Peptides against a protein of PDB entry 3T7K. Designs and how they scored, part 130

Target 1, 248 residues: chain A of PDB entry 3T7K
Amino acid sequence: KAEKILARFNELPNYDLKAVCTGCFHDGFNEVDIEILNQLGIKIFDNIKETDKLNCIFAPKILRTEKFLKSLSFEPLKFALKPEFIIDLLKQIHSKKDKLSQININLFDYEINGINESIISKTKLPTKVFERANIRCINLVNDIPGGVDTIGSVLKAHGIEKINVLRSKKCTFEDIIPNDVSKQENGGIFKYVLIVTKASQVKKFTKLINDRDKNETILIVEWNWCVESIFHLNVDFTSKKNVLYQKK

## One batch from the design tools (peptide; made by RFdiffusion4, then SolubleMPNN)

Design b2_p20_7_s2 (from b2_p20_7, 7 letters changed)
Fold by OpenDDE base, seed 4:
Structure b2_p20_7_s2 (fold): chain B 248 residues (1-248), chain A 20 residues (1-20)
Amino acid sequence: as target 1 above (248 residues)
Amino acid sequence: SEKYKEEIKKDLEEAEKNAL
């Protein structure tokens, strides 16, 4: 069926998109539309797998979903597109206008607001955002909204190597892992990096660390600090936004 | 076309509700 529909075009674009969707197309596409998209070089995957070499995200806007956050770790993210791209594409293809020689849809007209060339360019960097920030090992409280597995998976996609889950009520100093990074001269290296949900956790962990090691560097942040860092593909250590405690 | 637009609205609402 798709072949007959596409035979009306003398030339078909190859968009070379390997995409996931978030906040759109949860019910998927009909069989004909999937086949059409595939023939146009648009492959849509249900889940993110490294083996698929994903390069595109479809979303109506910037979202705080696992898929969206992970899409910013693609190597590279070539396109972040609104679902209207697919809608308009399919609409043109299904149109009964006799003389459509070419599909004229520009991908750049469908960019997600706030995902600019500066963000896309950073996905071409050889390192991940937290790797560049010298954050390799973090402590994550077990009561994090979204769950430690989901949050941990996002953080790992962005260069966190080790995630230590802290049981906030029962943890001791010995349960807190250091951020084992080689001292690079120009980066704010924190020995202890913690993601917490409550002010009581800040007080607890600050006390535990300072009572055992008074001179160590500590960074305690909210999850929003990680999200902002991901959305900008940059860690701003000068910002106090979403930083709950910092000791240099 | 309209089907997908209605679905997108629902999917967006769900994604916003389940925001990390």
Scores: peptide ipSAE 0.630, ipTM 0.957, DockQ to the pose 0.911
Fold by OpenDDE base, seed 3:
Structure b2_p20_7_s2 (fold): chain B 248 residues (1-248), chain A 20 residues (1-20)
Amino acid sequence: as target 1 above (248 residues)
Amino acid sequence: SEKYKEEIKKDLEEAEKNAL
């Protein structure tokens, strides 16, 4: 069926999109539409796998979903597009109007607001955002909303190698892992990096660390600090936003 | 076309509800 529909066009674009969707198309596409999209070089995947070499995300807007946050770790993310791209494309293709010689849809007209070329360009960097920030090992409290597995998976996608889960009520100093990064000459390396949810955790962990390792550098942040860093593909160490405690 | 628009609205609401 798709071939018969597409045979009306003299030339078909190849968009070369390997995409996931978030906040749209949860029910997927019908068999004809998915075949049409595939013939146009648009492949939609249900889940993120590194082997699929994903380069696109469809979403109505910037979202705080696992898929959206991870899409900013694609190598590169070529396009972040609104679902209207697919809707308009399918609408044009299914239109009974005369022999359309060409599909006249520009991908750039469907960019997600707030995902600009500057952000896209940073996805071409050889390093991940937290890797560039010298954050390799973090401590994550076990009561984090969204769960340690999901949050941890997002953080790993963005270059955090080791996630130590802290049982916030029972943990001791010995349970806290250092951020094991070789001293680079020009970058503020925090020996202890922690993501926490409560002020009581800040008080606890600062005390534990300062009592046992008094002169060490500490960064304690909220999850929102990570999200903002991901959305900008940059860690701003000058910002106090979402930083709960910092010792240089 | 209309089916997808209604679906997207629901999917967006769900995504916002389940925000990390």
Scores: peptide ipSAE 0.629, ipTM 0.956, DockQ to the pose 0.916
Fold by OpenDDE base, seed 1:
Structure b2_p20_7_s2 (fold): chain B 248 residues (1-248), chain A 20 residues (1-20)
Amino acid sequence: as target 1 above (248 residues)
Amino acid sequence: SEKYKEEIKKDLEEAEKNAL
């Protein structure tokens, strides 16, 4: 059925997109539209798997979804596109009025606002954002909104190797893991990195660490610190935004 | 199609509500 619809075009583009969707197309596409998209080199996946070599995300705007946050870890992310790309493409293809010999839809006209070439270029780097920041092992409180598994999965996608979940009410100093990174000469390395949700946790963990491991470097941040770092694909250690405690 | 446009509004609202 799709072949008959596409037969009116002399040449079909191959967009070479392996995409996930977030904030759009939750109900999916009809069978004909899926087949059309596939013939145009647009493959849409339900879930992120490394084996699929995903290179695209569809979203109406920058979102704080697991899919969106993880899409910035794609190797590389080639395109971050508004769903209007698919809508306009399908509309043109289904239009009987357009005696168009060719599909005239440019991907660059549908870029998500705020995902610019500077962000896209950083996804081509051989390292992940937290890896570049020398953050490999973190402590995460168990009461984090979104859950430790989801948050942990996002953090791992961005180069955090080990996530230690802290039971905030019961944890002791011995439960806190160090960020086991070899000192690079020019990089600020924090021995203890913690993501917390409450001021009481800041007070607790700072006391536990300072009482038992004096003079060590500590970074305690909110989840928003991680989100901002992901959205910029850069950790700005000069910013105090979303930093709850820092000891250099 | 117009169908997808209406769905996108709902999907966006849900995604914003469930933001991490």
Scores: peptide ipSAE 0.630, ipTM 0.957, DockQ to the pose 0.903
Fold by OpenDDE base, seed 2:
Structure b2_p20_7_s2 (fold): chain B 248 residues (1-248), chain A 20 residues (1-20)
Amino acid sequence: as target 1 above (248 residues)
Amino acid sequence: SEKYKEEIKKDLEEAEKNAL
C-alpha cells in the first residue's frame, strides 16, 4: 500500500499537478504508483477535459500530438515536464536505502526542452494565440492529415471559434467563410484565412476569392504554420514560413 | 524504473509516427 511506502517520509510534497501524458506512460502506472502519485498531489488523466483544470503535461520532448498541442492552451500550463520526473520520484520513494526525511526532487530540473518560462508565461494570458492574432473563423480543407475533427479541436483550443470545412473538389466561393473579426487598430486582419494541403488548393481558392472579392485580404497557410504558432504561443505575421499565399 | 524507460521509448516512437 502506498501509505506504508510513504510513511517513511516526514513531509510529503503536494505538487498540485493535474496532468496528461503524451509520448510516455501509454500503458499507465501500476496501482501502487498511481496511489503514490495521488498522495503527492499528482493526478494523471487519460484525456483532456476543460472541467479537470489541467495544468501539466508529461512528454519526453516537444511533440506534435493532440495532447501536447492542446496542453499549450491550458489556463495556465504550470509545468511541461519530462517523464523522468515521475520515474525519479517513484525511484526515490521505492528506494529502501536512504532514510530520506523528505522527497527532494525539483520540478524545474525536468522541464521539457524548448518549453521555457517565456512559453509558460504566455499561457497565463487572458487570450488564446489565434485570438490575439485576430483569427476567429477559418476555412479548413477536408483532406487535412490528422482529420478535420482533431485538427479543428486543436485550433479551437487555441482560440479559433469557427472552423469551416471545405470540400476542396466541390467548393465554391459561397462555401468560404470570412474571418469575422472587428477591425482592431493594431494588427493585420485577414478577411479570409485558409488552411490547405496542396498547391492546387491555393490556386483554386485564390482564384475563387479574387474573382468574387478582389480587394479583400487573404491568408493561406499550411498546418505547420498553426503548429509553429502554437509552439511559440505567438503568430509571427512577418514570417513567410509555411505561408502559401498572403494578400494584405 | 527500467520498465517505464523502455515503455517511454516505444511511446515516443509511436507519438512521432502519429505526429499531426
Scores: peptide ipSAE 0.629, ipTM 0.957, DockQ to the pose 0.910

Design b2_p20_7_s3 (from b2_p20_7, 10 letters changed)
Fold by OpenDDE base, seed 1:
Structure b2_p20_7_s3 (fold): chain B 248 residues (1-248), chain A 20 residues (1-20)
Amino acid sequence: as target 1 above (248 residues)
Amino acid sequence: SEKYKKENEKALEEAEKNSL
C-alpha cells in the first residue's frame, strides 16, 4: 500500500532519522504510515537502545521525560523535531490534490523550541555533560521522585558511571561514596556529590561528612540541578540554582 | 491526520504529568 501511495512522487527524500517519540504518537502509527515513514528513511523506535544509534527525538516541546532527557545524550542528536513534521509529511503524501513531483518538507521548520544548534553541537562532543564536569560517582537518595532506576538511567546516559543509592533514614557516613576522579589541574572537583529531596537530608549528610571527613569538598543538589545541566548540556558551577549545599 | 493531533494533545498532557 505504501509503495502505491509513494509511486506518485518522482523522488523520495531520505531523512535518515532513527527516532524516539515522547509526548506524541503514544499509540504509534497505522501500518501504512509506518511503512511510508520507513521508506522515507524515518525509523521510529519504542525504546532507547545504544545499538540503534538513535539520532532524533520527536516531542511537542522540551519535556522532562526519560526519553527526552536521554535524547540529549545521543551521539549525536541530529534533530529534535515537533510531531507536526510527521503529520504534515503524511498529509502531503496522502493528499490527492497536489500533483507534487517532490515532497517539500524541511526538517528545520519543525525544530523544538529551545533545542538550538548550540545544544545540538554539544551532543557531538566526545564526552558526556557530567563527565565534562568531573562527576562520575554520585550519591542518590532512595526517595527521589521518578525512582532511583529511572533517574539513575538518565544520569548514566549523561556520563555518571556509579550511582550509590542512599537509604536516607538509615545511612551512615560509610554508606556515602566519594566521587573518584583524578584531580584535573583546572577543574573544581567535588569529593562528595549528592542528589537529595529534602532539607533534612542536607543537614544529615553535611553533618556525617564534615564530622568524619573534614575539609572535603561537598556538592548537594536537587534533581532540578541535573535537569538544568542536561538541558544546557553544561554544568554551571557558578550558579546557585538548585544547589542546596556547596563546600569548595 | 486529525487522529494524530488529538492523540498528541493527550500524549502531551500525560507526558507533563509523568515529568521527572
Scores: peptide ipSAE 0.687, ipTM 0.966, DockQ to the pose 0.924
Fold by OpenDDE base, seed 5:
Structure b2_p20_7_s3 (fold): chain B 248 residues (1-248), chain A 20 residues (1-20)
Amino acid sequence: as target 1 above (248 residues)
Amino acid sequence: SEKYKKENEKALEEAEKNSL
């Protein structure tokens, strides 16, 4: 059926998109529309898998969804597009009136606001954002909104190798893992990195660490510190925003 | 085409509720 619909065009674009959707197309596409999109080089996946070599996200705007946050870890993210791209494309293709020799839709007209070329260019870097920041091992409190599995999966996509989950009420110093990174001369390396939700946790963990390992470097942040770092694909160690405790 | 617009309005509302 899709072939008959597309046969009216002399030339078909190949967009070479391997995409996921967030905040749009939750019910998916009908069979004909999927076939059309596939013939135009647009493949839509339900879930993120590294093996699929995803290069695109569809979303109406910047979102704090698992899919959106993980899309910024694609290698590279080529396009971050509004769902209107697909809608307008399908409208043109299903139009009976236009003897369109060509599909005239430019991908750049559908960019998500706030995902600029500077962000896209950073996805071509050989390292992930937290890897570049020398953050390999983190401690995460078990009461984090969104759950430790989802939050942990996002952090791993961005280069954190090990996530230690802390039971905030019962944990001791021995439960806290160090951020085991080789001392590079020019990077702020913190021995202990923690993501917490409450001021009481800051007081607890700072006391535990300082009482047992008095001279070590500590970074305690909110989840929003990670989100801002992901959205910028850069860790700004000069910013105090969302930093709850820092010892250099 | 109109189908997807209405579905996407609902999908956005759901995504905002499920924000991390």
Scores: peptide ipSAE 0.686, ipTM 0.966, DockQ to the pose 0.897
Fold by OpenDDE base, seed 3:
Structure b2_p20_7_s3 (fold): chain B 248 residues (1-248), chain A 20 residues (1-20)
Amino acid sequence: as target 1 above (248 residues)
Amino acid sequence: SEKYKKENEKALEEAEKNSL
């Protein structure tokens, strides 16, 4: 059926999109629409897998979903598009107007607001955002909203190698892992990096670390610090936003 | 056309509820 529909066009674009969707198309597409999209070089995947070499995200806006946050780790993310791209494309294709020789849809007209070329360009960098920031090993409290697995998966996608889950009520200093990175000359490396949810955790962990390792560097942040870093694909160590405790 | 719009409205609401 798709072939008969598409045979009305003299030339078909190849968009070369390997995409996931978030905040849109949860029920998927019908078989005909999937076939149409596939013939136009648009492949939609249900889940993120590295093997699929995903390069696109469909979302109505910037979202704090696992898929959206992970999409910013694609290598590269070529496009972040509104679902209206697919809707308008399918509308044009299904239109009975015999005179449509070409599909005239520009991908750039459907960019997600706030995902600009500067952000897209950073996805072409050879390193991940937290890797560039010399954050490889972190401590994560077990009571984090969204769960340690989901949050941990997002952080790993962005270059954190090791996530140590802290049981905030029972943990001791020995449970806290150092951020094991080689001293680079030009960057403030924090020996201890922690993501926490509560002020009581800040007090606990700062005390535990300072009592046992008095002269070491500490960074304690909220999850929002990570989100902002991901959305900008840059860690701003000059910002105090979402930083709960910092010792240089 | 209308199907996807209604589905996407619901999908957005769900995504906002599932915000990390």
Scores: peptide ipSAE 0.685, ipTM 0.965, DockQ to the pose 0.901
Fold by OpenDDE base, seed 2:
Structure b2_p20_7_s3 (fold): chain B 248 residues (1-248), chain A 20 residues (1-20)
Amino acid sequence: as target 1 above (248 residues)
Amino acid sequence: SEKYKKENEKALEEAEKNSL
C-alpha cells in the first residue's frame, strides 16, 4: 500500500533517521504510515539499544524522560525533532492535491526548541559528559525518585561507569565508594561524588567522610545537577545550582 | 493527521507526569 502512495513522487528523500519517541506517538503508527516512514529511511524504535545506532529523538519539547535524557548520549544525536515533522510529512504524502514531484519537508524547520547545534555538536565528542567531568564512580541513594535502575541507566549512558547504591539509613563509611579517576591536570577531581535527595543525607555523608577520610574532596548534588549537566552536555563546576555540598 | 495530534497532546501530558 505504501509503495502505491509513494509512486506519485519522482524522488523520495532518504532521511536516514533511527529514532525513538517521547511525549509523542505512544500508540505508534498505523501499518501504512510505518511502511511510508520506512521507505523514507525513518525507522522508529520502541526502546534505546546501543546496537540500533540511534541518531534521532522525536519530542514536542525538551523533556525529562529517560528516552530524552539518553538521546543526548547518542553518537551522535543528529536530529532532535518535533513530532510535527512526521505529521506534516505524512500529511503531504497522503494529500490528493496535484502531482507533487518531490516531498518538500526540511528537517531543520522542526528542531526542538532549546536543542541547538551547540548541543548537537557536543554529541559528536568522543567522550560522554560525566567522563569529561572526571566523574566515573558515583554514590546514589536508594530512595531517589524514578528509581536507582532508571536513574543509573541514564547516568551510565552519559559516561558514569560505576553506580554504588547507598542504603541511606544503614550505610557506613565503608559503603561509600571513591571516584577512582587518575589525577588529570585540568580539572578538580572529587574523590567522593554523591547524588542525594535530602538534607539529612548531606549531613550524614559529610560527617562519615570527614570523620574517616579528612581533607578529601567531596561533591554532593541533587539529581537536578545531573539533568542540567546532561541538557547542556557540560558540567559547570563553577555553578552552585543543585550542589548541596562541595569540598575542594 | 488529526488522530496523531490528539494522541500527542495526551502523550505530552503523560511524559510530563513521568518526568525524572
Scores: peptide ipSAE 0.686, ipTM 0.966, DockQ to the pose 0.904

Design b2_p20_7_s4 (from b2_p20_7, 10 letters changed)
Fold by OpenDDE base, seed 3:
Structure b2_p20_7_s4 (fold): chain B 248 residues (1-248), chain A 20 residues (1-20)
Amino acid sequence: as target 1 above (248 residues)
Amino acid sequence: SEKYKKEIEKELEKAEKEAL
């Protein structure tokens, strides 16, 4: 069926998109539309797998979903597109009125607001955002909204190798892991990095660390610090936004 | 096309509720 529909075009584009969707197309596409998209080089996947070499995200806007946050870790993310791209494409293809010799849809017209070339260019870097920031091992409180597995998966996608989950009520100093990174000459390395949800945790962890490991560097942040770092694909250590405690 | 638009509106609301 798709072949018959597409046979009216003299030339078909190959968009070379390997995409996931968030905030759109949850019910998927009908069989004909999937086949059409596939013939145009648009492959849509239900889940993120590294083996699929995903390069595109469809979303109506910037979202704080797992898929959207992880899409910024694609190598590279080539396109972040509004779902209207697919809608307009399918509409044009199914249109009987115009003997269109070619599909006339430009991907660049459908960019998600706020995902610009500066962000896209950073996805071509050989390192991940937290890797560049010398954050390899973090401590994550177990009461984090969204759950430690989901949050941890996002953080790992962005270069955090080890996530230590802290039982905030029961944890001791011995439960806190150091950020094991080689001292680079030019970068402020924090020995202890923690993501917390409340002020009582800041007080607890600062006391535990300072009592047992005096003069060590500590970074305690909110989840929003990570989100902002992901959305910018850069860690700004000069910003105090979403930083709850910092000791250099 | 209209089906997908209505779906997007619903899925956007869901995605906003599922925000991390």
Scores: peptide ipSAE 0.547, ipTM 0.945, DockQ to the pose 0.932
Fold by OpenDDE base, seed 2:
Structure b2_p20_7_s4 (fold): chain B 248 residues (1-248), chain A 20 residues (1-20)
Amino acid sequence: as target 1 above (248 residues)
Amino acid sequence: SEKYKKEIEKELEKAEKEAL
């Protein structure tokens, strides 16, 4: 059926998109539309898998969903597009106007606001954002909104190798893992990196670390610090925003 | 086309609620 619909076009674009969707198309597409999209080189996946070599995300705007946050870790993210791209494309294809010899839809007209070329360019870097920031091992409190698995999965996608989950009420100093990175001269390396949810945790962990390892560097942040770092694909150590405690 | 547009509005609201 799709072939018959597409046969009216002299040339078909190949968009070469391997995409996930967030905030759109949850119910998927009908069989004909899926086939049309596939013939145009648009493949939509339900879940993010590294093996699929995903290069695109569809979303109506910047979102704080797992899929959106992880899409910024694609290698590279080629396109972040509004769902209107697909809608307008399908609308043009299904249009019975005889005079359409070509599909005239440009991907660049559908960019998500705030995902600019500067962000896209950073996804071409050989390293992940937290890897570049010398953050390899973190401590994450178990009461984090969204859950440790989801948050941990996002952080891992962005270059954190080890996530230690801290039971805030029961944890001791021995439960806190160091950020095991080689000292590079020019990078602020924090021995202890922690993501916490409340001020009482800051007080607790700061005390535990300073009492046992007084001279070590500590970074305690909110989840929003990670989100901002992901959205910018850069860690700004000069910013105090969402930093709860810092000891250099 | 109209089906997908209506779904997007609902899904956007859901996605905003599911924000990490």
Scores: peptide ipSAE 0.546, ipTM 0.945, DockQ to the pose 0.932
Fold by OpenDDE base, seed 5:
Structure b2_p20_7_s4 (fold): chain B 248 residues (1-248), chain A 20 residues (1-20)
Amino acid sequence: as target 1 above (248 residues)
Amino acid sequence: SEKYKKEIEKELEKAEKEAL
């Protein structure tokens, strides 16, 4: 059926999109529309898998969903598009009135506001954002909103190799893992990196570390510090925003 | 077209509630 619909066009674009959707198309597409999109080089996946080599996200705007945050880790993210791209494309294809020899829809007209070329260009870097920041091992409190599995999965997508989950009420100094990174000349290395939810946790962990390892570097942040770093694809160590404790 | 817009609005509201 899709072939018959597309046969009226002399040339078909190949968009070469491997995409996930967030905040749109939860109910999916009908079989004909999926086939049409596939013939135009648009493949939509339900979930993120590294093997699929995803390069696109569809969303109405910047979102703090797992899919959106992980899409910024794609290698590269080629396009971040509004769902109206697909809607307008399908509308044009199903239109009987247009003697159009060609599909005339430019994907650049459908860019998500706030995802600019500067952000897209950083997804072409050979390293992930936290890898570039020399953050490989972190400590995460178990009471984090969204859950340790979801938050941990996002952090791993962005280059954190090891996530140690701390039981906030029962943890001791021995439960805290160091950020095991080789000294690089040009970057601040923190021996202990922690993501916490409460001021009481800051006091606890600061005391535990300083009592046992007095001369070591410590970074304690909120989850929002990670989110801002992901959205910018850069860690700004000069910013105090969402930093709860820092000892250089 | 209008159907998809209404669906997107509802899904957007849900996605905002599910923000990490």
Scores: peptide ipSAE 0.545, ipTM 0.944, DockQ to the pose 0.908
Fold by OpenDDE base, seed 1:
Structure b2_p20_7_s4 (fold): chain B 248 residues (1-248), chain A 20 residues (1-20)
Amino acid sequence: as target 1 above (248 residues)
Amino acid sequence: SEKYKKEIEKELEKAEKEAL
């Protein structure tokens, strides 16, 4: 059925998109539209899997969803597009009035606001954002909104190798893991990196660390610090935004 | 279509509520 619909076009574009959607198309597409999209080289996946070599995200805007945050870890993210791309494409294809010999939809007209070429270019880097920042092992409090598994999965997608979950009420110094990175000459390395939710946790962890491992470097941040780092694909250690405690 | 736009608006509101 899709072939008959597409037969009116002399040439079909191959968009070569392997995409996930967030904040759009939750109900999916009908079978004909899926087939049309597939013939145009647009494959939409329900979930993120590394094996699928995803290169595209559809979203109305920048979102703080797991899918959106993880899409910035794609290798590379080629396109971050508004759902209107698909809508306008399908509309043009189903239109009987448009005597168009060709599909005239430009991907660049549908870019998500705030995902610019600078961000896209950083997804081509051989390293992940937290890897570049020398953050390999972190401590994460167990009461984090969104849950430690989801948050941990996002952080791992962005280069954090080890996530230690801290039971904030019961944890001792021995439960806190160091960020085991080789001292690179040119980078501020924090021995202890913690993501916390409350000021009481800052007081607790700073005391535990300073009492037992004096003079060590400590970074305690909010989840928003990670989100901002992901959205910029860069860790700005000069910014105090979302930093709760820092000891260099 | 107007349908897709309305659906997207609803899904967007949901996604904003489910923000990490």
Scores: peptide ipSAE 0.546, ipTM 0.944, DockQ to the pose 0.907

